Peptides against a protein of PDB entry 5OK6. Designs and how they scored, part 141

Target 1, 215 residues: chain A of PDB entry 5OK6
Amino acid sequence: ELPGLDSQWRQIENGESGRERPLRAGESWFLVEKHWYKQWEAYVQGGDQDSSTFPGCINNATLFQDEINWRLKEGLVEGEDYVLLPAAAWHYLVSWYGLEHGQPPIERKVIELPNIQKVEVYPVELLLVRHNDLGKSHTVQFSHTDSIGLVLRTARERFLVEPQEDTRLWAKNSEGSLDRLYDTHITVLDAALETGQLIIMETRKKDGTWPSAQL

## One batch from the design tools (peptide; made by RFdiffusion4, then SolubleMPNN)

Design b2_p24_5_s4 (from b2_p24_5, 10 letters changed)
Fold by OpenDDE base, seed 1:
Structure b2_p24_5_s4 (fold): chain B 215 residues (1-215), chain A 24 residues (1-24)
Amino acid sequence: as target 1 above (215 residues)
Amino acid sequence: ADRIDVADLDAALAAIAAAEAAEA
């Protein structure tokens, strides 16, 4: 059942549990298309439940690049293209109005950066490859706060590397050279890794030499 | 080296891959 308009406004916009609540690391937030949200605001502020301003189902279609992979368009701006809502507020809106058929929710995590909490709308999508088979890539999303160690472990898992095999990572940089990701404790952000960047997992040879030593 | 700068990285890596395949 749809709550009263004032109740809806309070639940979604209140500073404690609504849109204005503090960001907390690890929490889920959801994107709502800006025009829909503004229509909802107009509806609940209008005071008439039967108003022609009824927003209908949440429709985030304009935020997606495609309806196959449901990737976000690049360059979306908070407050212009979308509004961020905490999980509770999102679930309320979905329960009240529904979500457009077939559209997945756009869930994102709050991450902690050195001086700020932020909803990570655009995680880093890395192209993981083996040094000996560049044609076979695994695209994997990582948080900017994920460690290089996690990237390495993920690469090992995706390529079914045996525990006894020694591996290391290289990042192809903008200059077309390889930079070794030797410190596994730094983050994806610290390593300045970017979406679409090629990450090469090198496996040590049985003779104890590294393939890259031949370069 | 922590940085590898080769003129044609893709070709170089392909050559390594080919060599490894030949040794296997």
Scores: peptide ipSAE 0.303, ipTM 0.874, DockQ to the pose 0.818
Fold by OpenDDE base, seed 2:
Structure b2_p24_5_s4 (fold): chain B 215 residues (1-215), chain A 24 residues (1-24)
Amino acid sequence: as target 1 above (215 residues)
Amino acid sequence: ADRIDVADLDAALAAIAAAEAAEA
């Protein structure tokens, strides 16, 4: 059952779990398509539950580039294309109005950057490959705040590298050259890694030499 | 070197891969 319009407004906009609450690192936030949200605002501000301004089910269709992987369109802007809601507020809206059949929620995490907390709407998707098999890639999502060490560990896991095998990463840059990711303590952001970027895991040879030494 | 600049990186890596496969 829908709560009163004033109660909806207070819960979503002004509540402790409302849209304006402070961001906290690691928390989940959800995207709501802007037009739907504006329609909802108009509905609850109108004061008439029988109003023709009823927003209907949440429909985020316009935010998706595909209905297969449910990837977001590129270049979406907060406040223009979507509104961010904390998990509690999102779940309230879904419970009240429903979510369009078949659409997944658009859940994102708050990350902490050096000077700001932000909802990471676009995690970095890296193409992980082995130096000896460039044709077989694993696409893996990382936060901008994830370390290169995590990328390396993830690559090792995906490629079933034995613990005794020594490995390192290279990033293919925009110039088509390879930059060694030698510092595993820096972040994906610090390394300026981008979505779609090829990351090559090099495995040390049994003789102790690196394959890349032949380049 | 921390940066490798080759004219055809993909071809060079493929050649390395082929050589390694032949040694195995």
Scores: peptide ipSAE 0.307, ipTM 0.875, DockQ to the pose 0.845
Fold by OpenDDE base, seed 3:
Structure b2_p24_5_s4 (fold): chain B 215 residues (1-215), chain A 24 residues (1-24)
Amino acid sequence: as target 1 above (215 residues)
Amino acid sequence: ADRIDVADLDAALAAIAAAEAAEA
């Protein structure tokens, strides 16, 4: 059953679970298509539950570029295309109005950047490959705040690298050359890695030499 | 070097891959 209109407004726009509450690193936030949200605002502010302004079920279809992988369109802007809601607020709205059948929620994480907390709407998708088999890629999502060490560990796991095998990463740069990701403590952001970028995991040879030494 | 500039990186990597496959 739908709560009273004033109660809905207070629950979503105000209080500890409100839209404007401070971001906390690691929290889940959800995207809501802007037009739907504005219609909801008009509905609850109108004071008439029987009004024609009823928003219906949440439908984020316009935010997706595909309905297969449910990837977001590029270049979406907060406040223009979507609004961000804390998990509690999102779940309230879904419980009250429903979500379009078959459509997944658009969940994103709050990350800590040097000077600000931000909901990371677009995590970095890297193409992980082995130096000896560039044709077999694994696309993996990383936060901008993830370390290169995590990327390396993830690559090792995906390629089933044994613990005794020594590995390192290279990034294919915009010039078509390889930059070694030497420092594993810096972040994906610090390394300026971008979505779609090829990351090559090099495995040290049994003789102790690196394959890349032949380049 | 921490940066490798190769005229044909894909071909060079393929050659390395082929050599390693022959050693295995």
Scores: peptide ipSAE 0.304, ipTM 0.876, DockQ to the pose 0.847
Fold by OpenDDE base, seed 5:
Structure b2_p24_5_s4 (fold): chain B 215 residues (1-215), chain A 24 residues (1-24)
Amino acid sequence: as target 1 above (215 residues)
Amino acid sequence: ADRIDVADLDAALAAIAAAEAAEA
Protein backbone atom coordinates (compact mmCIF):
# COMPACT_ATOMS: atom_id res chain seq x y z
CA GLU B 1 0.00 0.00 0.00
CA LEU B 2 1.24 3.46 -0.86
CA PRO B 3 1.81 5.70 2.12
CA GLY B 4 0.45 9.23 2.19
CA LEU B 5 2.09 11.70 -0.14
CA ASP B 6 3.54 13.75 2.70
CA SER B 7 5.01 10.62 4.23
CA GLN B 8 6.58 9.64 0.93
CA TRP B 9 8.15 13.05 0.57
CA ARG B 10 9.54 13.00 4.10
CA GLN B 11 11.00 9.52 3.75
CA ILE B 12 12.75 10.17 0.46
CA GLU B 13 13.78 13.82 0.52
CA ASN B 14 14.84 14.30 4.13
CA GLY B 15 18.36 15.27 5.12
CA GLU B 16 18.78 12.60 7.76
CA SER B 17 18.02 9.36 5.95
CA GLY B 18 16.85 10.40 2.50
CA ARG B 19 18.32 11.91 -0.64
CA GLU B 20 19.99 14.73 1.25
CA ARG B 21 21.71 12.57 3.86
CA PRO B 22 25.49 12.73 4.19
CA LEU B 23 27.50 10.21 2.22
CA ARG B 24 29.32 7.56 4.22
CA ALA B 25 32.06 5.42 2.74
CA GLY B 26 31.01 1.85 2.07
CA GLU B 27 27.28 2.57 1.92
CA SER B 28 25.16 1.62 -1.05
CA TRP B 29 23.34 4.23 -3.07
CA PHE B 30 21.11 3.75 -6.08
CA LEU B 31 20.60 5.67 -9.29
CA VAL B 32 17.11 6.79 -10.27
CA GLU B 33 16.43 8.20 -13.70
CA LYS B 34 15.88 11.94 -13.41
CA HIS B 35 12.60 12.26 -15.29
CA TRP B 36 10.94 9.55 -13.26
CA TYR B 37 12.14 11.15 -10.06
CA LYS B 38 10.85 14.55 -11.10
CA GLN B 39 7.53 13.00 -11.97
CA TRP B 40 7.41 11.44 -8.52
CA GLU B 41 8.23 14.80 -6.93
CA ALA B 42 5.42 16.44 -8.86
CA TYR B 43 3.04 13.69 -7.82
CA VAL B 44 3.76 13.85 -4.10
CA GLN B 45 3.91 17.64 -4.08
CA GLY B 46 0.55 17.85 -5.81
CA GLY B 47 -1.22 16.41 -2.78
CA ASP B 48 -3.67 14.34 -4.81
CA GLN B 49 -3.09 10.60 -4.80
CA ASP B 50 -5.45 10.21 -7.74
CA SER B 51 -3.58 12.76 -9.81
CA SER B 52 -2.66 12.10 -13.42
CA THR B 53 0.92 12.81 -12.35
CA PHE B 54 1.32 9.31 -10.89
CA PRO B 55 4.85 8.28 -11.90
CA GLY B 56 4.31 4.56 -12.43
CA CYS B 57 7.10 2.03 -11.94
CA ILE B 58 10.72 3.12 -11.80
CA ASN B 59 12.31 2.81 -15.22
CA ASN B 60 16.03 3.42 -15.58
CA ALA B 61 16.16 2.20 -19.20
CA THR B 62 17.61 5.45 -20.53
CA LEU B 63 20.61 5.11 -18.20
CA PHE B 64 21.70 1.79 -19.67
CA GLN B 65 23.88 1.36 -22.72
CA ASP B 66 22.51 -2.13 -23.24
CA GLU B 67 20.07 -4.54 -21.66
CA ILE B 68 22.49 -7.47 -21.82
CA ASN B 69 25.28 -6.40 -19.52
CA TRP B 70 23.31 -3.52 -18.02
CA ARG B 71 26.25 -1.18 -18.35
CA LEU B 72 25.61 2.47 -17.77
CA LYS B 73 25.90 4.92 -20.59
CA GLU B 74 29.05 6.96 -20.50
CA GLY B 75 28.94 10.54 -19.38
CA LEU B 76 25.85 10.43 -17.19
CA VAL B 77 25.63 13.41 -14.88
CA GLU B 78 24.11 13.52 -11.43
CA GLY B 79 21.21 15.92 -11.25
CA GLU B 80 20.77 15.89 -15.01
CA ASP B 81 20.41 12.22 -15.91
CA TYR B 82 19.87 10.65 -12.52
CA VAL B 83 19.51 11.25 -8.82
CA LEU B 84 21.20 9.28 -6.08
CA LEU B 85 19.24 7.75 -3.23
CA PRO B 86 20.46 5.88 -0.19
CA ALA B 87 19.48 2.23 0.02
CA ALA B 88 16.55 2.79 2.37
CA ALA B 89 15.01 5.47 0.18
CA TRP B 90 15.52 3.40 -2.95
CA HIS B 91 13.87 0.39 -1.40
CA TYR B 92 10.91 2.50 -0.34
CA LEU B 93 10.36 3.77 -3.86
CA VAL B 94 10.70 0.28 -5.30
CA SER B 95 8.23 -1.07 -2.78
CA TRP B 96 5.73 1.70 -3.53
CA TYR B 97 5.97 1.96 -7.29
CA GLY B 98 7.91 -1.09 -8.44
CA LEU B 99 10.86 -1.39 -10.77
CA GLU B 100 10.52 -2.09 -14.47
CA HIS B 101 10.38 -5.83 -15.01
CA GLY B 102 13.75 -7.42 -15.66
CA GLN B 103 15.67 -4.24 -15.01
CA PRO B 104 18.34 -4.50 -12.32
CA PRO B 105 18.84 -1.82 -9.70
CA ILE B 106 21.81 0.44 -10.29
CA GLU B 107 23.68 0.05 -7.02
CA ARG B 108 26.87 1.98 -6.36
CA LYS B 109 29.15 2.41 -3.38
CA VAL B 110 30.28 5.51 -1.59
CA ILE B 111 34.05 5.78 -1.70
CA GLU B 112 36.40 7.94 0.28
CA LEU B 113 38.59 10.18 -1.83
CA PRO B 114 40.96 12.79 -0.47
CA ASN B 115 38.73 15.25 1.37
CA ILE B 116 35.49 14.04 -0.21
CA GLN B 117 33.02 11.19 -0.22
CA LYS B 118 31.59 10.28 -3.58
CA VAL B 119 29.25 7.69 -4.98
CA GLU B 120 31.41 5.80 -7.44
CA VAL B 121 29.10 5.58 -10.42
CA TYR B 122 31.86 4.45 -12.77
CA PRO B 123 34.30 1.95 -11.27
CA VAL B 124 37.45 1.16 -13.25
CA GLU B 125 37.32 -1.83 -15.56
CA LEU B 126 40.78 -3.30 -16.09
CA LEU B 127 41.80 -5.89 -18.65
CA LEU B 128 43.94 -8.42 -16.82
CA VAL B 129 46.27 -10.63 -18.88
CA ARG B 130 49.30 -12.84 -18.41
CA HIS B 131 52.59 -11.85 -20.01
CA ASN B 132 52.68 -15.09 -21.96
CA ASP B 133 49.06 -15.01 -23.19
CA LEU B 134 47.92 -11.51 -24.07
CA GLY B 135 44.98 -12.88 -26.01
CA LYS B 136 43.22 -14.17 -22.91
CA SER B 137 41.93 -11.28 -20.87
CA HIS B 138 39.78 -11.02 -17.79
CA THR B 139 37.84 -7.81 -17.39
CA VAL B 140 37.52 -6.97 -13.72
CA GLN B 141 35.98 -3.97 -12.03
CA PHE B 142 37.88 -2.14 -9.33
CA SER B 143 37.17 0.88 -7.24
CA HIS B 144 39.44 3.86 -7.69
CA THR B 145 40.20 3.35 -4.00
CA ASP B 146 41.28 -0.27 -4.39
CA SER B 147 44.98 -0.93 -3.96
CA ILE B 148 47.31 -2.23 -6.63
CA GLY B 149 47.84 -5.09 -4.21
CA LEU B 150 44.20 -6.03 -4.64
CA VAL B 151 44.56 -5.88 -8.41
CA LEU B 152 47.54 -8.21 -8.18
CA ARG B 153 45.75 -10.63 -5.86
CA THR B 154 42.72 -10.59 -8.13
CA ALA B 155 44.89 -11.30 -11.17
CA ARG B 156 46.58 -14.18 -9.36
CA GLU B 157 43.22 -15.62 -8.41
CA ARG B 158 41.75 -15.29 -11.89
CA PHE B 159 44.75 -16.97 -13.47
CA LEU B 160 44.99 -19.64 -10.75
CA VAL B 161 48.57 -18.73 -9.89
CA GLU B 162 50.12 -21.01 -7.32
CA PRO B 163 51.13 -19.40 -4.01
CA GLN B 164 54.83 -20.07 -4.58
CA GLU B 165 54.85 -18.29 -7.93
CA ASP B 166 56.12 -14.74 -7.82
CA THR B 167 54.16 -12.21 -9.84
CA ARG B 168 54.12 -8.51 -10.57
CA LEU B 169 52.02 -6.11 -12.60
CA TRP B 170 52.65 -3.88 -15.56
CA ALA B 171 50.27 -1.32 -16.97
CA LYS B 172 50.25 -0.50 -20.66
CA ASN B 173 50.38 3.27 -20.78
CA SER B 174 49.07 5.76 -23.33
CA GLU B 175 52.46 5.77 -25.05
CA GLY B 176 52.19 2.06 -25.68
CA SER B 177 54.97 1.23 -23.24
CA LEU B 178 54.73 -0.66 -19.96
CA ASP B 179 54.93 0.93 -16.55
CA ARG B 180 55.61 -1.37 -13.64
CA LEU B 181 53.11 -1.16 -10.83
CA TYR B 182 55.77 -1.79 -8.21
CA ASP B 183 54.07 -0.05 -5.31
CA THR B 184 51.21 -2.29 -4.29
CA HIS B 185 50.01 0.08 -1.59
CA ILE B 186 48.90 2.89 -3.87
CA THR B 187 45.37 2.96 -5.22
CA VAL B 188 44.03 2.47 -8.71
CA LEU B 189 43.40 6.21 -8.68
CA ASP B 190 46.96 6.99 -7.58
CA ALA B 191 48.30 4.79 -10.35
CA ALA B 192 46.02 6.65 -12.79
CA LEU B 193 44.61 3.42 -14.15
CA GLU B 194 41.72 3.84 -16.54
CA THR B 195 38.83 1.76 -17.82
CA GLY B 196 39.93 -0.47 -20.65
CA GLN B 197 43.59 -0.32 -19.65
CA LEU B 198 45.63 -3.48 -20.13
CA ILE B 199 47.27 -4.79 -16.98
CA ILE B 200 49.87 -7.49 -17.53
CA MET B 201 50.65 -9.95 -14.78
CA GLU B 202 54.22 -11.17 -15.16
CA THR B 203 55.24 -14.45 -13.54
CA ARG B 204 58.82 -14.97 -12.45
CA LYS B 205 60.69 -17.82 -14.11
CA LYS B 206 61.91 -20.84 -12.18
CA ASP B 207 65.49 -19.69 -12.71
CA GLY B 208 64.65 -16.51 -10.82
CA THR B 209 64.71 -14.26 -13.87
CA TRP B 210 61.84 -12.12 -15.06
CA PRO B 211 60.48 -12.55 -18.59
CA SER B 212 60.53 -8.77 -19.04
CA ALA B 213 64.31 -8.78 -18.65
CA GLN B 214 64.40 -9.89 -22.27
CA LEU B 215 62.75 -6.68 -23.42
CA ALA A 1 63.59 -1.08 -15.12
CA ASP A 2 60.20 0.20 -14.02
CA ARG A 3 59.36 1.27 -17.56
CA ILE A 4 59.70 -0.77 -20.69
CA ASP A 5 59.87 1.21 -23.87
CA VAL A 6 59.88 -1.12 -26.84
CA ALA A 7 59.18 -0.05 -30.38
CA ASP A 8 56.97 -3.06 -30.97
CA LEU A 9 55.77 -4.13 -27.58
CA ASP A 10 53.27 -6.65 -28.88
CA ALA A 11 55.88 -8.40 -30.98
CA ALA A 12 58.35 -8.40 -28.12
CA LEU A 13 55.83 -9.89 -25.72
CA ALA A 14 54.89 -12.48 -28.30
CA ALA A 15 58.54 -13.42 -28.68
CA ILE A 16 58.88 -13.83 -24.93
CA ALA A 17 55.80 -16.00 -24.86
CA ALA A 18 57.14 -18.13 -27.67
CA ALA A 19 60.49 -18.55 -25.96
CA GLU A 20 58.83 -19.62 -22.74
CA ALA A 21 56.69 -22.11 -24.57
CA ALA A 22 59.80 -23.59 -26.14
CA GLU A 23 61.53 -23.94 -22.79
CA ALA A 24 58.62 -25.62 -21.13
Scores: peptide ipSAE 0.298, ipTM 0.874, DockQ to the pose 0.811

Design b2_p24_6_s2 (from b2_p24_6, 11 letters changed)
Fold by OpenDDE base, seed 1:
Structure b2_p24_6_s2 (fold): chain B 215 residues (1-215), chain A 24 residues (1-24)
Amino acid sequence: as target 1 above (215 residues)
Amino acid sequence: SPEERRHIDVTDEQLAAHSAQLAE
């Protein structure tokens, strides 16, 4: 059963627990398509539960690029294309109105940037490859706040690298050049890594030389 | 030293060829 319209408004929009609540790093937030949300606002502000302004189930279809991988469209803008809701508010709306059948929630994490908290709507997808098998990529999603060290550890795990093997990363630039990610303490953001960028894991040879020495 | 290199100018073809030579 739906709560009263005023109760819905207070639960979703109040500044303490609703849409305008403070962001906290590590928390989950959810995207809601802007037009649906505005329709919901109009419905609950109208004061008539039997109004023809009933928003129906949440439908984020317009935010997705495809219904296979459920990837977001590029260039979506907060406040224009979608609104962000904290997990509690999202779950309330889903419980009240439902979510379009087969459509996954669009969950994102709050990250801590140098000066602000932000919901990371577009984390970085990197293509991890080995230097000796460039044709076999592992697409892995990383936060901009993740360290290069985490990228390296993730690559080692995906490629089943033994603990005693020495490895390092190279970022492939758009012009074809390679830059070594030598500082593992900087973030993906600091390294200016981008979605779709090829990251090459180089494994040190048994003779102690690096394969890249021959390039 | 080549071991300490931090930037490499390489074409896609050169990189692919190099990788293929190392493929086991």
Scores: peptide ipSAE 0.397, ipTM 0.885, DockQ to the pose 0.825
Fold by OpenDDE base, seed 3:
Structure b2_p24_6_s2 (fold): chain B 215 residues (1-215), chain A 24 residues (1-24)
Amino acid sequence: as target 1 above (215 residues)
Amino acid sequence: SPEERRHIDVTDEQLAAHSAQLAE
C-alpha cells in the first residue's frame, strides 16, 4: 500500500534520514536510476495519486551493462544517471513501488577517503593468481580503502595457503613489468590498483628462495 | 638481493614461461 504523497516525499527526501542524510562509512546505499527517481519526484510533488506521473516499479535496467552478472555500466555519474539513497529510503521505495522483476538491488558501501566520505559505486575487481599458475585466476572485489594486507590475506585464503608458507604480492603492469606490493599497510587506492589488474601471489620456496629471483 | 627486488621488467611471454616452469 502506498502512503500519502507528502509522506513519501518526507521519508525519501528528509535531510536527516533520506537522500540528503550524511554519508557514514560502512553504511549501505543504493542506486536508483535517475529517470525513475525524477518520475517519482514529479508524482509525489504533483499531489495526485491518480496522475499519469506514477513511476511504476523501480527499473535500473539502463544502469546495467549485463543481466547475467549485473555489472554496472562504466562511467555512470551520480545525479545524471542515478541517485543514491540510504538503505531505509531504498527499502521504502521498493516496498511501495517494487523493483523490476529479476533485477537485483544495486547496493554499495560508503567508504572513508582522506578528505571525504563517498559511496563506492565502482570497487576494484582484482584478478588474483599464483605465481606458478597464472591461468587460474580468482576474481575478487576490493574496496579502494582495503589494505594490501587484506588483498594478501584474501589471496592466501583463496589459494589455501598454509599459515607457515610465506607469501607476497606483485602487481602486473600493462607493459608486463611487475611491481611488488611490499607495503601491506597501504590501500588499494594508494597502490593505484585497478579493475582487471592481475595480482600475483608469490609463495616462498622451501629452500627460502623466492621464485621471482629467476626473473 | 633477489628477495629485496621490488620491480621486475618482464614480458608477458617470459612471465608465462616462468610460471609454466613452476607449474605442478
Scores: peptide ipSAE 0.407, ipTM 0.888, DockQ to the pose 0.863
Fold by OpenDDE base, seed 5:
Structure b2_p24_6_s2 (fold): chain B 215 residues (1-215), chain A 24 residues (1-24)
Amino acid sequence: as target 1 above (215 residues)
Amino acid sequence: SPEERRHIDVTDEQLAAHSAQLAE
C-alpha cells in the first residue's frame, strides 16, 4: 500500500536513511532515472494522491544502452540523468510504484577512493586472455579499487590454472605495446586500466622461462 | 633479464604470431 505523500517524501529525501545520507564503503546504492524521480517529487509535493502527476512504475530504460546485457549508457551524469538512492529508499520506491517489467535494478557499490567515497557507477570491464590464446577473451568486471592481485587471481580461476603454475599479467596498450602489471598490490585505478582493455595472463614455461622472453 | 622485463614494444601482428606459435 502506498503511504501518505508526506511520509514518502520524508522516507526518501531524509539525510539519515534517504537520498542525502552519507556514503559508506561497501554499501549498495541504486540508480533511478531522473525524469521519473522528478515526476515522483512533483507528485508527492503536490499533496494530492489522485493527481495526474502520478509517476507510475520506475522505468530506467533510458539509462540502458541495451536490454540484453543491461549495460548502462556511457557518460551518464548524476543529478542530470539519474539520482542515487540507498538500498532502503530504493526498495521503498519499488514497493510503492513497482519497477518496469523485466528491467533489472541498477545496483552499484560505494567505493572508497583516497579522498572521497563514491558510488561506482562504471566498474572496469577487462578482457582476460591467455598469452597462447589471445582470441578467447573473458570479460570480467572489477572495481577501480580492486587490486591487480585480485585480477590475477580471477584470471587464474577463470582459466583453471593449477596452483603450482606461475603466472603474471600484461596490459595491452592501444598502440600494441605491453606493460607488465608487476606490482600486484596496486589498484586497477592506479594501474590506469580501462574498460575493454586486454589483460594477458602469461604462464611460466616448465623450463622456467617466460614466453614473453621471445618477444 | 627477460624475467624482469616490464615493457614490450610489439605490433598486434607480432603478438598474434607469437601467440599462435605457443598455441597448443
Scores: peptide ipSAE 0.405, ipTM 0.887, DockQ to the pose 0.833
Fold by OpenDDE base, seed 2:
Structure b2_p24_6_s2 (fold): chain B 215 residues (1-215), chain A 24 residues (1-24)
Amino acid sequence: as target 1 above (215 residues)
Amino acid sequence: SPEERRHIDVTDEQLAAHSAQLAE
């Protein structure tokens, strides 16, 4: 059942569960399509629950580029295309109005960047490959704040590398050149890795040499 | 040493060829 319109407004816009609350690293936030949210605002501000301004169920369809993988369209802008809500506020709206059938929630995490917290709407999607099989990639999503060490560990896990095997990463540049990700303590952001970028895991040979020595 | 290299200038074709040789 829908709560009173003033109560809805207060719960979603204000307080510790409100849209304007401070961001905290590690928290989950959710995207709501802007047109729907504006319709909801008009409805609750109108003061009439029987109004023709009823927003209906939440429908984020216009934010998705596909309904198979439910990937977001590129270049979406907060305040223009979508509104960000804290988890509590999102769950209230879903409970009151529902979510379009079959459509997943768009959950994102707050990350800590230098001097700012941000909802990471677009995590980095990397293509992990082995040096000896560049055609077989594992697409893996990483935060900009994840370390290169995590990328390496993830690659080792995906390729079932034994603990005793020595491995390192190379980032493929657009021109075809390779840069070794030698510092595993820097972040994906610091390394300037981008979505769709090929990351090559090199495994050390049994003779102690690196395959890349032949390049 | 080649093992200490941090940057390698290669074409996509050279890289693909090298990878293919290692896959054999």
Scores: peptide ipSAE 0.408, ipTM 0.888, DockQ to the pose 0.890

Design b2_p24_6_s3 (from b2_p24_6, 13 letters changed)
Fold by OpenDDE base, seed 1:
Structure b2_p24_6_s3 (fold): chain B 215 residues (1-215), chain A 24 residues (1-24)
Amino acid sequence: as target 1 above (215 residues)
Amino acid sequence: SPEERRRIEVTDAQLEAHSARLAL
């Protein structure tokens, strides 16, 4: 059932779980298309539930570049293209108005940067491959705050590497050469890894030699 | 406020651009 207009406004804008609540690392936030949200604001501020300003179901279609992988358009800006809501507020709106049929929610995580919390709208998508089978890639999403160690562990898991096998990572740079990711303690951000970047997992040979050292 | 967050938060585009600069 749809709550009273004032109650809706308080829950979404001014509630403890409202749009203005502090960001906390690890929490989920959701994107809402800006025009829909502004229409909702006009509706609830108008004071008439029967108003022609009723926003209808949430429709984020304009935020997506495709309906296959549901990728976001590049360069979207908070407050211009979308509004960020905490999970509770999002779920309230969805329960009250619904979400466009077949459209997934746009869920994002709060990450901790050195001096600020941020909703990571564009996490890094890496192309993971093995050195001996460059034709078989696994696209995996990582946070900028994830360690290179996590990237390596994820690659090992995806390629079913045995625990006793030794592995290391290379990143293909913009010049087409390979850079070793020596430090596994730095983040994806610190390593300057980008979406679409090829990450090569090298596995040590049984003789103890590295494939790359023999080239 | 959301507007305050927009002013202080690093955009994802800025974060990516920063990463690109570190790679060079």
Scores: peptide ipSAE 0.069, ipTM 0.660, DockQ to the pose 0.020
Fold by OpenDDE base, seed 5:
Structure b2_p24_6_s3 (fold): chain B 215 residues (1-215), chain A 24 residues (1-24)
Amino acid sequence: as target 1 above (215 residues)
Amino acid sequence: SPEERRRIEVTDAQLEAHSARLAL
C-alpha cells in the first residue's frame, strides 16, 4: 500500500537508511532516472496524494542505450542523469510505484577505492580471448577492484582450461602492443584495463615454451 | 628470456597470423 507522502519522503531521504546514508563496500545501490525522482520529490512535497504530479511507475528507459542487454548509456552523471538509492529505499519505491514493465533494476555495488567508497556504475567489460583463437571473444564484466588473478581464473573457467595447464594474460594496449599482466595481485584499476579491451589468455605449450616467444 | 618479456610490439596482422599458425 502507498504510505502517506510525508512518510515516503522520510523513508527515502533520511540520512540513516535513505539516499544520503553512508556508502558501505559490497552493498547494492540502485540507479533511478533523475526526472522521475524529481517528479516523485515534487509529488511527495506537494502534500496532495491526488495531485497531477503523481510520478507513475519508475521508468529508467532514458538511462539505457539498448533494451536488449540493458546496458547503460555512457557518460551518465550522478545528480544529473540519475540518483543513487540504497537497496532498502529502492525496494520501497518499487513497492509503492512499480517499475516499468520489462525493465530490469539498475543494481550496482559499492567498491572500496583508496580513501573513498564509490558506487561502481561502470564496471569494466573485458574481451577475453585465447592466443590461438583471437576471433572468439567472451565479454566478461569485472570490478575495478577485482584482481588480475580473478580475471585469469575467469578466463581459465570460460575457456575450460584444465588445472594442470599453465596460463597467463596479455592486455592489448592502445598502441597495438601486448602488455603482460604479470602481477596477478594488482587490481583491474591498477592495471588500467578499460571496457572493450582485449585480454589474451596464453596457454603454455607441452614443451614448456610460451607461444608468445615466437612473436 | 622470452618468459620474462613483458611487452611485445606486434601488429594486428602479425598477431592474427601468429594465432592462425598456432591453430593449424
Scores: peptide ipSAE 0.293, ipTM 0.842, DockQ to the pose 0.855
Fold by OpenDDE base, seed 3:
Structure b2_p24_6_s3 (fold): chain B 215 residues (1-215), chain A 24 residues (1-24)
Amino acid sequence: as target 1 above (215 residues)
Amino acid sequence: SPEERRRIEVTDAQLEAHSARLAL
């Protein structure tokens, strides 16, 4: 059963876990398609439960570029295309109205950037490859706040690199050359790594030489 | 606004300080 309209409004907009709740790093937030949310606002503000303004189930279909991988469209803007809700508020709305059948929630994490917390709507999807097999990629998502060290560890894990093997990363730049990622303590953001970018893991040879030293 | 505070921005890189170019 739906709670009273005023109760819904207070829970989602004005509650401690409402839309305006302060961001906290590591917490989950959810995207709600803007038109649906505005329809819901109109419904609950109208004060008539029998109103024709009933929003129906949450439907984020317009936010997705595909219904296979459920990737978001590029260039979506908060306040224009979607509203962000904290997990508690999202779960309330889903419990009250439902979510479109088969459609996954759009969950995103709060990340800590220099001097600000933000919901990371678009994590970075990198193409990890080995230097000797550029045709075999592993696509992996990273936060902008993840270190290059984490990217390297992830690459090592995906390629089943033994602990004793020495590895390093290169990023293919826009000019088609490789930029070696020397500092593993900087973030994906600091390195300006972007979605679809090729990241090459180079493995040191048994003779102690690097494959790239011959180039 | 809450929206302004929550929008992520990808800023310019510091890549040059931490990398070297290699011809492919």
Scores: peptide ipSAE 0.088, ipTM 0.611, DockQ to the pose 0.027; fails the geometry check
Fold by OpenDDE base, seed 4:
Structure b2_p24_6_s3 (fold): chain B 215 residues (1-215), chain A 24 residues (1-24)
Amino acid sequence: as target 1 above (215 residues)
Amino acid sequence: SPEERRRIEVTDAQLEAHSARLAL
């Protein structure tokens, strides 16, 4: 059941639990397409529930570049293309108006950067491969705040590397050469890893030599 | 809040600037 218009406004825009609430690391926030949100604002501010300004179902279609993987378009800007809502507010809107059939919610996490909290709208999508089979990639999303160590562990898990096997990472740079990711304690951000970048997991040979050292 | 949004925008700009510096 739809609440009264004033109640909707207070629930969604409330500074403690709504759109204006402080970010907290680890929380989920959701993207809402800006035009829909503005239509909703006009509707609830108009004071007439039977108004022609009724927003209908939430439809984020314009934010997606594809309807297969539901990837966001690049270069979207908060306040211009979308509005961010905390999970509670998002779930209220979905409950009241519905979400376009078959369309997934656009859930994003609040991350902790050195001096600020941020909703990470664009996680880094890395292509993980093995040194001996560059044609078989696992595409995995990482936070900019994730460590290179986590990337390595994830690669090991995806490729079913045994615990006793030794592995290391290389990043293919823009020049096409390979940069060794020596420090596993730095973040994806610190390593300047980018979406679509190829990350190569090298596995140490049984003789104790590295494949790359023999080239 | 508008201030929170500004902080996000600043963070994005800082992130881009940081990535650009490491790529150089």
Scores: peptide ipSAE 0.026, ipTM 0.602, DockQ to the pose 0.019; fails the geometry check

